# Peptides against a protein of PDB entry 3ESW: the designs that were tried, part 170

Target 1, 322 residues: chain A of PDB entry 3ESW
Amino acid sequence: NNIDFDSIAKMLLIKYKDFILSKFKKAAPVENIRFQNLVHTNQFAQGVLGQSQHLCTVYDNPSWHSIVLETLDLDLIYKNVDKEFAKDGHAEGENIYTDYLVKELLRYFKQDFFKWCNKPDCNHCGQNTSENMTPLGSQGPNGEESKFNCGTVEIYKCNRCGNITRFPRYNDPIKLLETRKGRCGEWCNLFTLILKSFGLDVRYVWNREDHVWCEYFSNFLNRWVHVDSCEQSFDQPYIYSINWNKKMSYCIAFGKDGVVDVSKRYILQNELPRDQIKEEDLKFLCQFITKRLRYSLNDDEIYQLACRDEQEQIELIRGKTQ

## One batch from the design tools (peptide; made by RFdiffusion4, then SolubleMPNN)

Design b2_p22_5_s1 (from b2_p22_5, 15 letters changed)
Fold by OpenDDE base, seed 4:
Structure b2_p22_5_s1 (fold): chain B 322 residues (1-322), chain A 22 residues (1-22)
Amino acid sequence: as target 1 above (322 residues)
Amino acid sequence: MEEDKKIEELKKKILEAIEKSK
């Protein structure tokens, strides 16, 4: 009896595909009730939902992508990418080129484009005057600042000239293309948009312990890759837990195609209590939101994403970046 | 626990097979 292994494999693949697709069907009434109850009763769940409503979609703006690409020195970027790519002896058309692009974008962003702002320079005294700035506190945005999704304005007084300098914490990434400065929030926000503008699969990673970064899906590495614009870091998920000895509880990735608890990628030691939500409820929440984000996708897209998700889950369970 | 491991192993094999088929 020649077991037609090919036929069995095909049948198994079909059944597996159908099984996967079945998980992404419209949520059952019971799941909707569970979801509603969860987001109404659990503050952390509500926060994750709120973030997903913004972060999963905000960067998918073609107009913003055009503005970004018009603003960046693309000639310099591609020149450097091509140079490094050629130096390493890669052939044109390899998926690895995108990894070089992301690495150059990290370099370009940190070294040539954006500035870290602990304190602003004095608007009157000019450059390199931040040391003279004393924080006076924070206030709401003025009418102009409010146009750029500003929630908070930090106020500083210059010890030298006595003038007040405002540091608006803009959430509009297009405004950040102008201001060219910020902290981790502004860095990650604009850099996420930059990566998206190159047509890359990008997630915004929120850490509960006041840090944010990106993940890029490398087609070459066939996985999500840690990307931190502040650190000019590529594929170094360990930097927070190990290098910084940072204590963390939750890392949640937000992308157009899903919300994923990526805590296992980044929380390698010094884990804080995960007491904000039950693990089962968090898993359910992320899956539920992910399912909603995929409702408009076709079966093939859903299947491909589900395969990618499964690979990621295996990676996260094993703690081994393949 | 053992069933979950078998399912994970099966998933791994399926994923490996899918990757090889690409």
Scores: peptide ipSAE 0.014, ipTM 0.417, DockQ to the pose 0.150
Fold by OpenDDE base, seed 2:
Structure b2_p22_5_s1 (fold): chain B 322 residues (1-322), chain A 22 residues (1-22)
Amino acid sequence: as target 1 above (322 residues)
Amino acid sequence: MEEDKKIEELKKKILEAIEKSK
């Protein structure tokens, strides 16, 4: 009996697809109970859930994408991308062009568009007066600031003129297109929206130790690529652990299609205790949220994303062995 | 831990098979 290996392979692939799809079906009652108990009993889990409710969906706004594209100097950006693409002479196809685009967006954003604001300039004394600013603390937003999703306003006094300058920490990325200044939060927030506006697959990475950055899915590299707008960094996940010698415990990536613990990509040394949640509970939480985010997707989309997830998990395991 | 290793090995083999089928 000639074993039709092709028929067996097809049958195995079908069964495997069905098995993968079965994991993304509506959660069983027991999983819902576990999830509810976890988010009610574990503060870290509640925080991850809360972040997912915002970060996984907020950037999928077509009206915002239009505003971004209307605000950026697209002619300059594409001119620079074309120039760099032409230099490398790579017949590597359309997929590599997107990597050049992201690199140019990093350059453009840091060099031409956005500013780091450790302290604001004095509103009365004008530009380049931040050295004269003394922090007085933080306040709630006023009525105008509240229109732009502002949770906190940093208050500064000018040592020269004595006037108060407010630095509202806006979470509205459209307002950030106007203000064009901030810290890592504002940088990452707006830059995530910018990348999304170009139709890219992007995740927002939250580090528990007060840093945030992006990941972009490179179709050319066929993986998630580290992107930090503050650092103008592309594919340098080691910069925090190695270059900064930063101690870290958790890095969680938030995207439209999932929540993923990406700590293994970034925490290469100086790992802090992971004591905020049990590892099995964190894994469950991320999978559960991811499952919910995919409920509206068709079987082929779910399968493709599941394959991508598996590739990423393999990458994250291999990266520790190099 | 051993089951996870077997699953990872199986995943690796499946991925290698997918790459070879392209």
Scores: peptide ipSAE 0.011, ipTM 0.418, DockQ to the pose 0.180
Fold by OpenDDE base, seed 5:
Structure b2_p22_5_s1 (fold): chain B 322 residues (1-322), chain A 22 residues (1-22)
Amino acid sequence: as target 1 above (322 residues)
Amino acid sequence: MEEDKKIEELKKKILEAIEKSK
């Protein structure tokens, strides 16, 4: 009996696809109970859920994408991308163009568009006066600041003129297109929206130890790529653990299609205790939220994403991004 | 729980096999 290996392979692929799809069907009652119990009893789990409800969907706003594209110097950006692509990209194929685009967006954002604001300039004394600013503390937003999703306002006094300058910490990324200044939170927030506005697959990465960055899915590299707008960094996940010698416990990525523990990509040394949640419960939580985010997707979309997820998990276990 | 363990074990075995093939 000539074993039709091709028929067996096709049948195995069908069974595998069905198995994968079965994992993304409606949650069983027991899974819902486990989820509800976890988010009600574990503060870290509740925090991850709360972040997912915002970060996984907020950037998928077509009106915001239009505003971004109208605000950026697209002629300059594409001119620079075309220039770099013409040097190296033609030999590597069309998919590398998107990597050049992200690299140029990093350059443009840091060099031409956005500013780091450790302390604001004095509103009265003008530019380059931040050295004269003394922090007085933080307060709630006023009526105008509250229109732009502002949670806190840092208050500064000018040592030269004595006037008060307010530095509102806006979470509205459209307001950040106007203000064009901030710290890692504002940088990552607006830059995530910028990348999304170009139709890219982007995740927001939250680190428990007070840093945030992006990941972009490169079709050329066929993986998630570290992107930090503050550092103008592309594909350098090691910068925190190695270059900064930063101690970290959790890195969680939030995207439209899933929530993923990406700690293994970034925590290469000096790992802090992971004592906020059981590892099994964190894995369950991320999978459960991911499943919910995919409920509206068709079987082919679910299957493609599941294949991508498996490749990422293999990468994360290997500990080699390069 | 058992299926997740099996998948993790399979991933580990695949990784070990890939490392041995280098």
Scores: peptide ipSAE 0.007, ipTM 0.366, DockQ to the pose 0.130
Fold by OpenDDE base, seed 1:
Structure b2_p22_5_s1 (fold): chain B 322 residues (1-322), chain A 22 residues (1-22)
Amino acid sequence: as target 1 above (322 residues)
Amino acid sequence: MEEDKKIEELKKKILEAIEKSK
């Protein structure tokens, strides 16, 4: 009996695909109840849900992508990418070009485009006067600032001239193309939009311990890659735990196709207690939100993403990012 | 821990099989 191993393999693949697809069917009533109870009883879960409702979809805006591409110096960017790509030759294939693009965007953004703002310059005294600025606290936005999704305005007094300078914390990334300054929040917000504007698969990573960064899905490396615009960092997930000796509890990635606990990628040492939610409940929450984000996708898209998810989970468990 | 290891091994084998089938 010539066991047609090829036929058996095909049958197993079909059954596996069907099994995977079955996990992405409409949530059962019991799962909906569990989800509702979790988000109503657990503040961390409610926070993750709230962030997902914004971060997973806000950057998928074609109008914003056009504005970004019209604002950036694309000629400079592509010139630099082409130059770096030419050094390594075509030996690694066309997919590596996108890695060079992301690396150049990191350089361009930090060195040529955006500015770190610990304290604003005095509006009256002009440039390089931030050293003279004393924080007075924070207040709500005025009528003009409110137009650009501003929740908080930091208030500073100039020690030299006594005038007040406002530093609005804008959440509108299009306004950030104009202001071109901020802290980790503004940096990550606009940089996430920039990467999305080039048609890249990007996630926004929220760390509970007051930092944010991106992940980019590299087709060359066939995995999610750490990207921090503030640090001009590509594929260095260890920088927080090792270089900064930062203590962390949770890192959650938000993308159009899912929400993923990526803590294992970044928390390599000095782990803080994960006491905000049960691990099983967090896993359930991320899976449930991911399932909802994929509700409109076809079976092939669902299957491809599920295979990617499994590959990432294997990576995260094995600690094989390096 | 043992069940998790078996699941990981199974996942690896499945992924390898999927990659070979492409």
Scores: peptide ipSAE 0.011, ipTM 0.421, DockQ to the pose 0.153

Design b2_p22_5_s3 (from b2_p22_5, 14 letters changed)
Fold by OpenDDE base, seed 4:
Structure b2_p22_5_s3 (fold): chain B 322 residues (1-322), chain A 22 residues (1-22)
Amino acid sequence: as target 1 above (322 residues)
Amino acid sequence: KEEEEKIKKLKEEIEEAIKKSK
């Protein structure tokens, strides 16, 4: 009896697909109760949910994508991408071109477009006057600043002229296209939008220990790639734990298709206690939110994403970037 | 959990078999 291995393989694939798809069906009443109880009783869970409600969808704005593309020097960007791509002898149409694009966007953003702002320049004294600025504290936004999702305004006094300079911490990434300055929050916020504007699969990574960065899904590498706009870093997830010797407890990635605990990618040493939530509850929470985000997707999309998730989980367990 | 591990193992075996058949 010639075992039709192809028929068996197809049947097993179908059963596997059905099994995977079954996990993404509507949450059972018990799961909803568990979720509600978790979010109401655990502050960390509530925080993750709150972030997911914003970060998973805010960057999927076609109007913002158009504004970004109109604002960037696309001619310069593509010229540089093409130049570096050609140097490495790649053929046109290879998926690797997108990796070159992301690398150039990192360069362009850090070198040509955006500025790090430890302290603002004095509005009166002009450029390169930040050294003369003394922090006075923070206050709420004024009526104009409030239009740009500003939660906090840092206030500085110039030691030279005595004038007050306001540094509003804008959360509106379109306003950041104008201001072109900030810290890790503003950098990551706008850079996430920039990457999304090129049609890329991007996640916003929140670290509990006061840092934020991106992940880009490389079709060439077939994995999530660490991307830090502040550092002009591509595929260097180790920089925080190893290079900075940073202590960290949680890294959570927020994307349109899911919420994922990516702590294992970035926390390689100096792990802080993960005491904010039970590991099983965090896993449940991320899966539950992910399931909700995928609810409108078709079976093929769900299956492809589930395959991607599985590969990522294997990567995160093995500690090997494939 | 045991069924998930069995299915995962079966998937790996199938993927390996497909790779070996090419």
Scores: peptide ipSAE 0.007, ipTM 0.415, DockQ to the pose 0.342
Fold by OpenDDE base, seed 2:
Structure b2_p22_5_s3 (fold): chain B 322 residues (1-322), chain A 22 residues (1-22)
Amino acid sequence: as target 1 above (322 residues)
Amino acid sequence: KEEEEKIKKLKEEIEEAIKKSK
């Protein structure tokens, strides 16, 4: 009896697909109770949920994508991408073009578009006057600043002219297209929107120890790739732990299709205590939020994403990103 | 020519993905 290996393989694939899809069915009452109890009793879990409600959806705004694309120098960007792709990209196929695009967007954003703002320039004295600025503290936004999702305003006094300069910490990424300045929060916020505006699969990575960056899903590399707009960094997840010698406890990635603990990708040394939540509860939380985010997807989309998730989990366990 | 068409298709696919995301 010739074992029809092809028929067996097809049957196994069907059963595997059905098994994967079964995990994404509506949450059982017990899972809902566990989730509610966790987010009500654990502040870290509540924070992750709150961030997911914003970061997983806010960048999926077609109106914002249009405004971004109208604001960027697309001719310059694509000219540079086409130039780099023409050198070596042809041999690697079409999928590598998006890696060149992300690398150029990193260059363009840091070199041509956005500015680091440790201290603002004096509004009265003009450009290159930040050295004269003394911090006075922070306050709430005024009525105008409040229109742009501003939670805090840093206040500075000019040592030269004595005038006060306000540095609003805007969370509206469209306002950041106008202001063209900020710190890691403003950089990552706007850069995440920029990448999303090109139709890319992007996650916002939150680090508990006051840093934020992106991940991009490279179809060429077939994995999530570290992307830091502040550093003009592509595929350098080691930069924080090794180059900066940064101590870290948690890195959580937020995307439209899921929430993932990516700490293992970035925390290579100097790990801080992971004492904010039980590991099992964090795993449950991320899976539960991910399941909710995928609830409207079709079976094929769910299956494809579940295959990506499993590949990423294997990668994170094996340390095989290099 | 084929590679320019591929890059053009990829730009069109990005633009279409941007349009379909609308």
Scores: peptide ipSAE 0.010, ipTM 0.390, DockQ to the pose 0.015
Fold by OpenDDE base, seed 5:
Structure b2_p22_5_s3 (fold): chain B 322 residues (1-322), chain A 22 residues (1-22)
Amino acid sequence: as target 1 above (322 residues)
Amino acid sequence: KEEEEKIKKLKEEIEEAIKKSK
């Protein structure tokens, strides 16, 4: 009996697809109990869940995408992308155009659009007066600031004129299109929305040690790519651990299709203790949330995402982001 | 040629999205 290896291979692929799809079916009662116990007993798990409820869905707003696209200088952006693509993009194929787009959006956002605000300028003295500003502390938002999802307002006094300047920390990214200033939180928030507005697969990466950035799924590179709007950085996951010598414990990526522990991509040295949750419980938590986010997807979408997840896990184990 | 058409189509889709928001 000639072993039809091709038929066996096809049958194995079908069985493998069915096996993968079976993992994304409705959670078993035991998994629901484990999840509920974990988020009620572990503060870090509760925090990850709370962030996922916001960050995984908030940027999937078509009305916001329209407002973003109307606000950006698309003519300038595409002119610059077309110029870079014309140099070498035709040799690499169409998929590289999106990488050029993300690189130009990084440039445009940092150089032309958004400003870093360590301290605000004095509202009375005008531009370039931030050096004269003394922090007085933080307070809750007023009635107007509260309209724009503002959790806190930093208060500053001008040493020159004595007037008070308010720096609201807005979480509404549409308000950030108007204010066009902030720190890493505002930068990452608005830049995540900008990338989403171009129809890109984007994740918001939260670092426990007070930093945030993006990941973009490059169809050209066929992987998740580090993107930091503050640094105008593309595919440089090492900048925190190596260049900044930053100590870190957790990096968690939040996207519409999943929650992933991406710590291995960014924590290359100076790892802090991972003592907030058991590793097996964190893995379970991320998988459980990811499973819930995919409940409405069809079998082909689930399978494609599962294949992508497997490749990412292999990448993270091998340390081959470079 | 196929690359130029896809890039053109993506730009057209974005321009249409902008027109629908106004």
Scores: peptide ipSAE 0.011, ipTM 0.332, DockQ to the pose 0.013; fails the geometry check
Fold by OpenDDE base, seed 3:
Structure b2_p22_5_s3 (fold): chain B 322 residues (1-322), chain A 22 residues (1-22)
Amino acid sequence: as target 1 above (322 residues)
Amino acid sequence: KEEEEKIKKLKEEIEEAIKKSK
């Protein structure tokens, strides 16, 4: 009896596909009720939902991608990528080129393009005057600042000239292409858009303990890769827990195709209490939002993404990010 | 736990379906 292993494998794949696809069908009435109750009764769940409504879709804007690509020094970027890729002699295959692109974008962004702004320079005294700046607090945006999705403006007084300098915390990433300065929020926001503008699969990672970064899906490594523009860091998920000795409770990744609790990738030690939501409710919430984000996808796309999700969950359980 | 049990049960059902297809 020649067991046609190929026929069995095909039948298994069909049954597995059908099973996966069944999970991504329209939510049952009971799931909708559970979701509505959760987001109305749990503030953390409401926050995750609110972030997903923005972060999962805002960067998928072709007009913004064009503006980014017109603003960056693409000749310099690709020259450096080609130079580093050529050193490997193509031995690792074409998929590694994208990893070199992301590494160069990290270098370019930190070294050539964007600046860290702990305190602004004095608008009157000019460059390199931030040392003379005293924080006075924060206020709402004025009429001009409000055009660029500004929620807060930090106010500083110059100790030298006594003038007030405003530091608007812009959430419009196109305005950040002009200002070219900020803290972790501005860095991650614009860098997420930059990576998306190259057609990459990118997630925005929110940490409850006041940090944000990206993840990039590497086709070469066949996994999500930690990317921090502030640190010029590629594939170093340990930097927060180990190098910074940072205490953390939640890390949530937001992408066009899903919302994922990635805390296990980044919280390696010094775990804070996860008391904001039940673990089962957080898992349900992320799955429910992910399911909604995929409602317009075809069966093959749903299946491919589900396979990727399963591999990520296996990775997160095994702790094998090394 | 329930999803791990569902995945486990599905693996078992798939393995049984493979056994029945032999």
Scores: peptide ipSAE 0.009, ipTM 0.365, DockQ to the pose 0.228

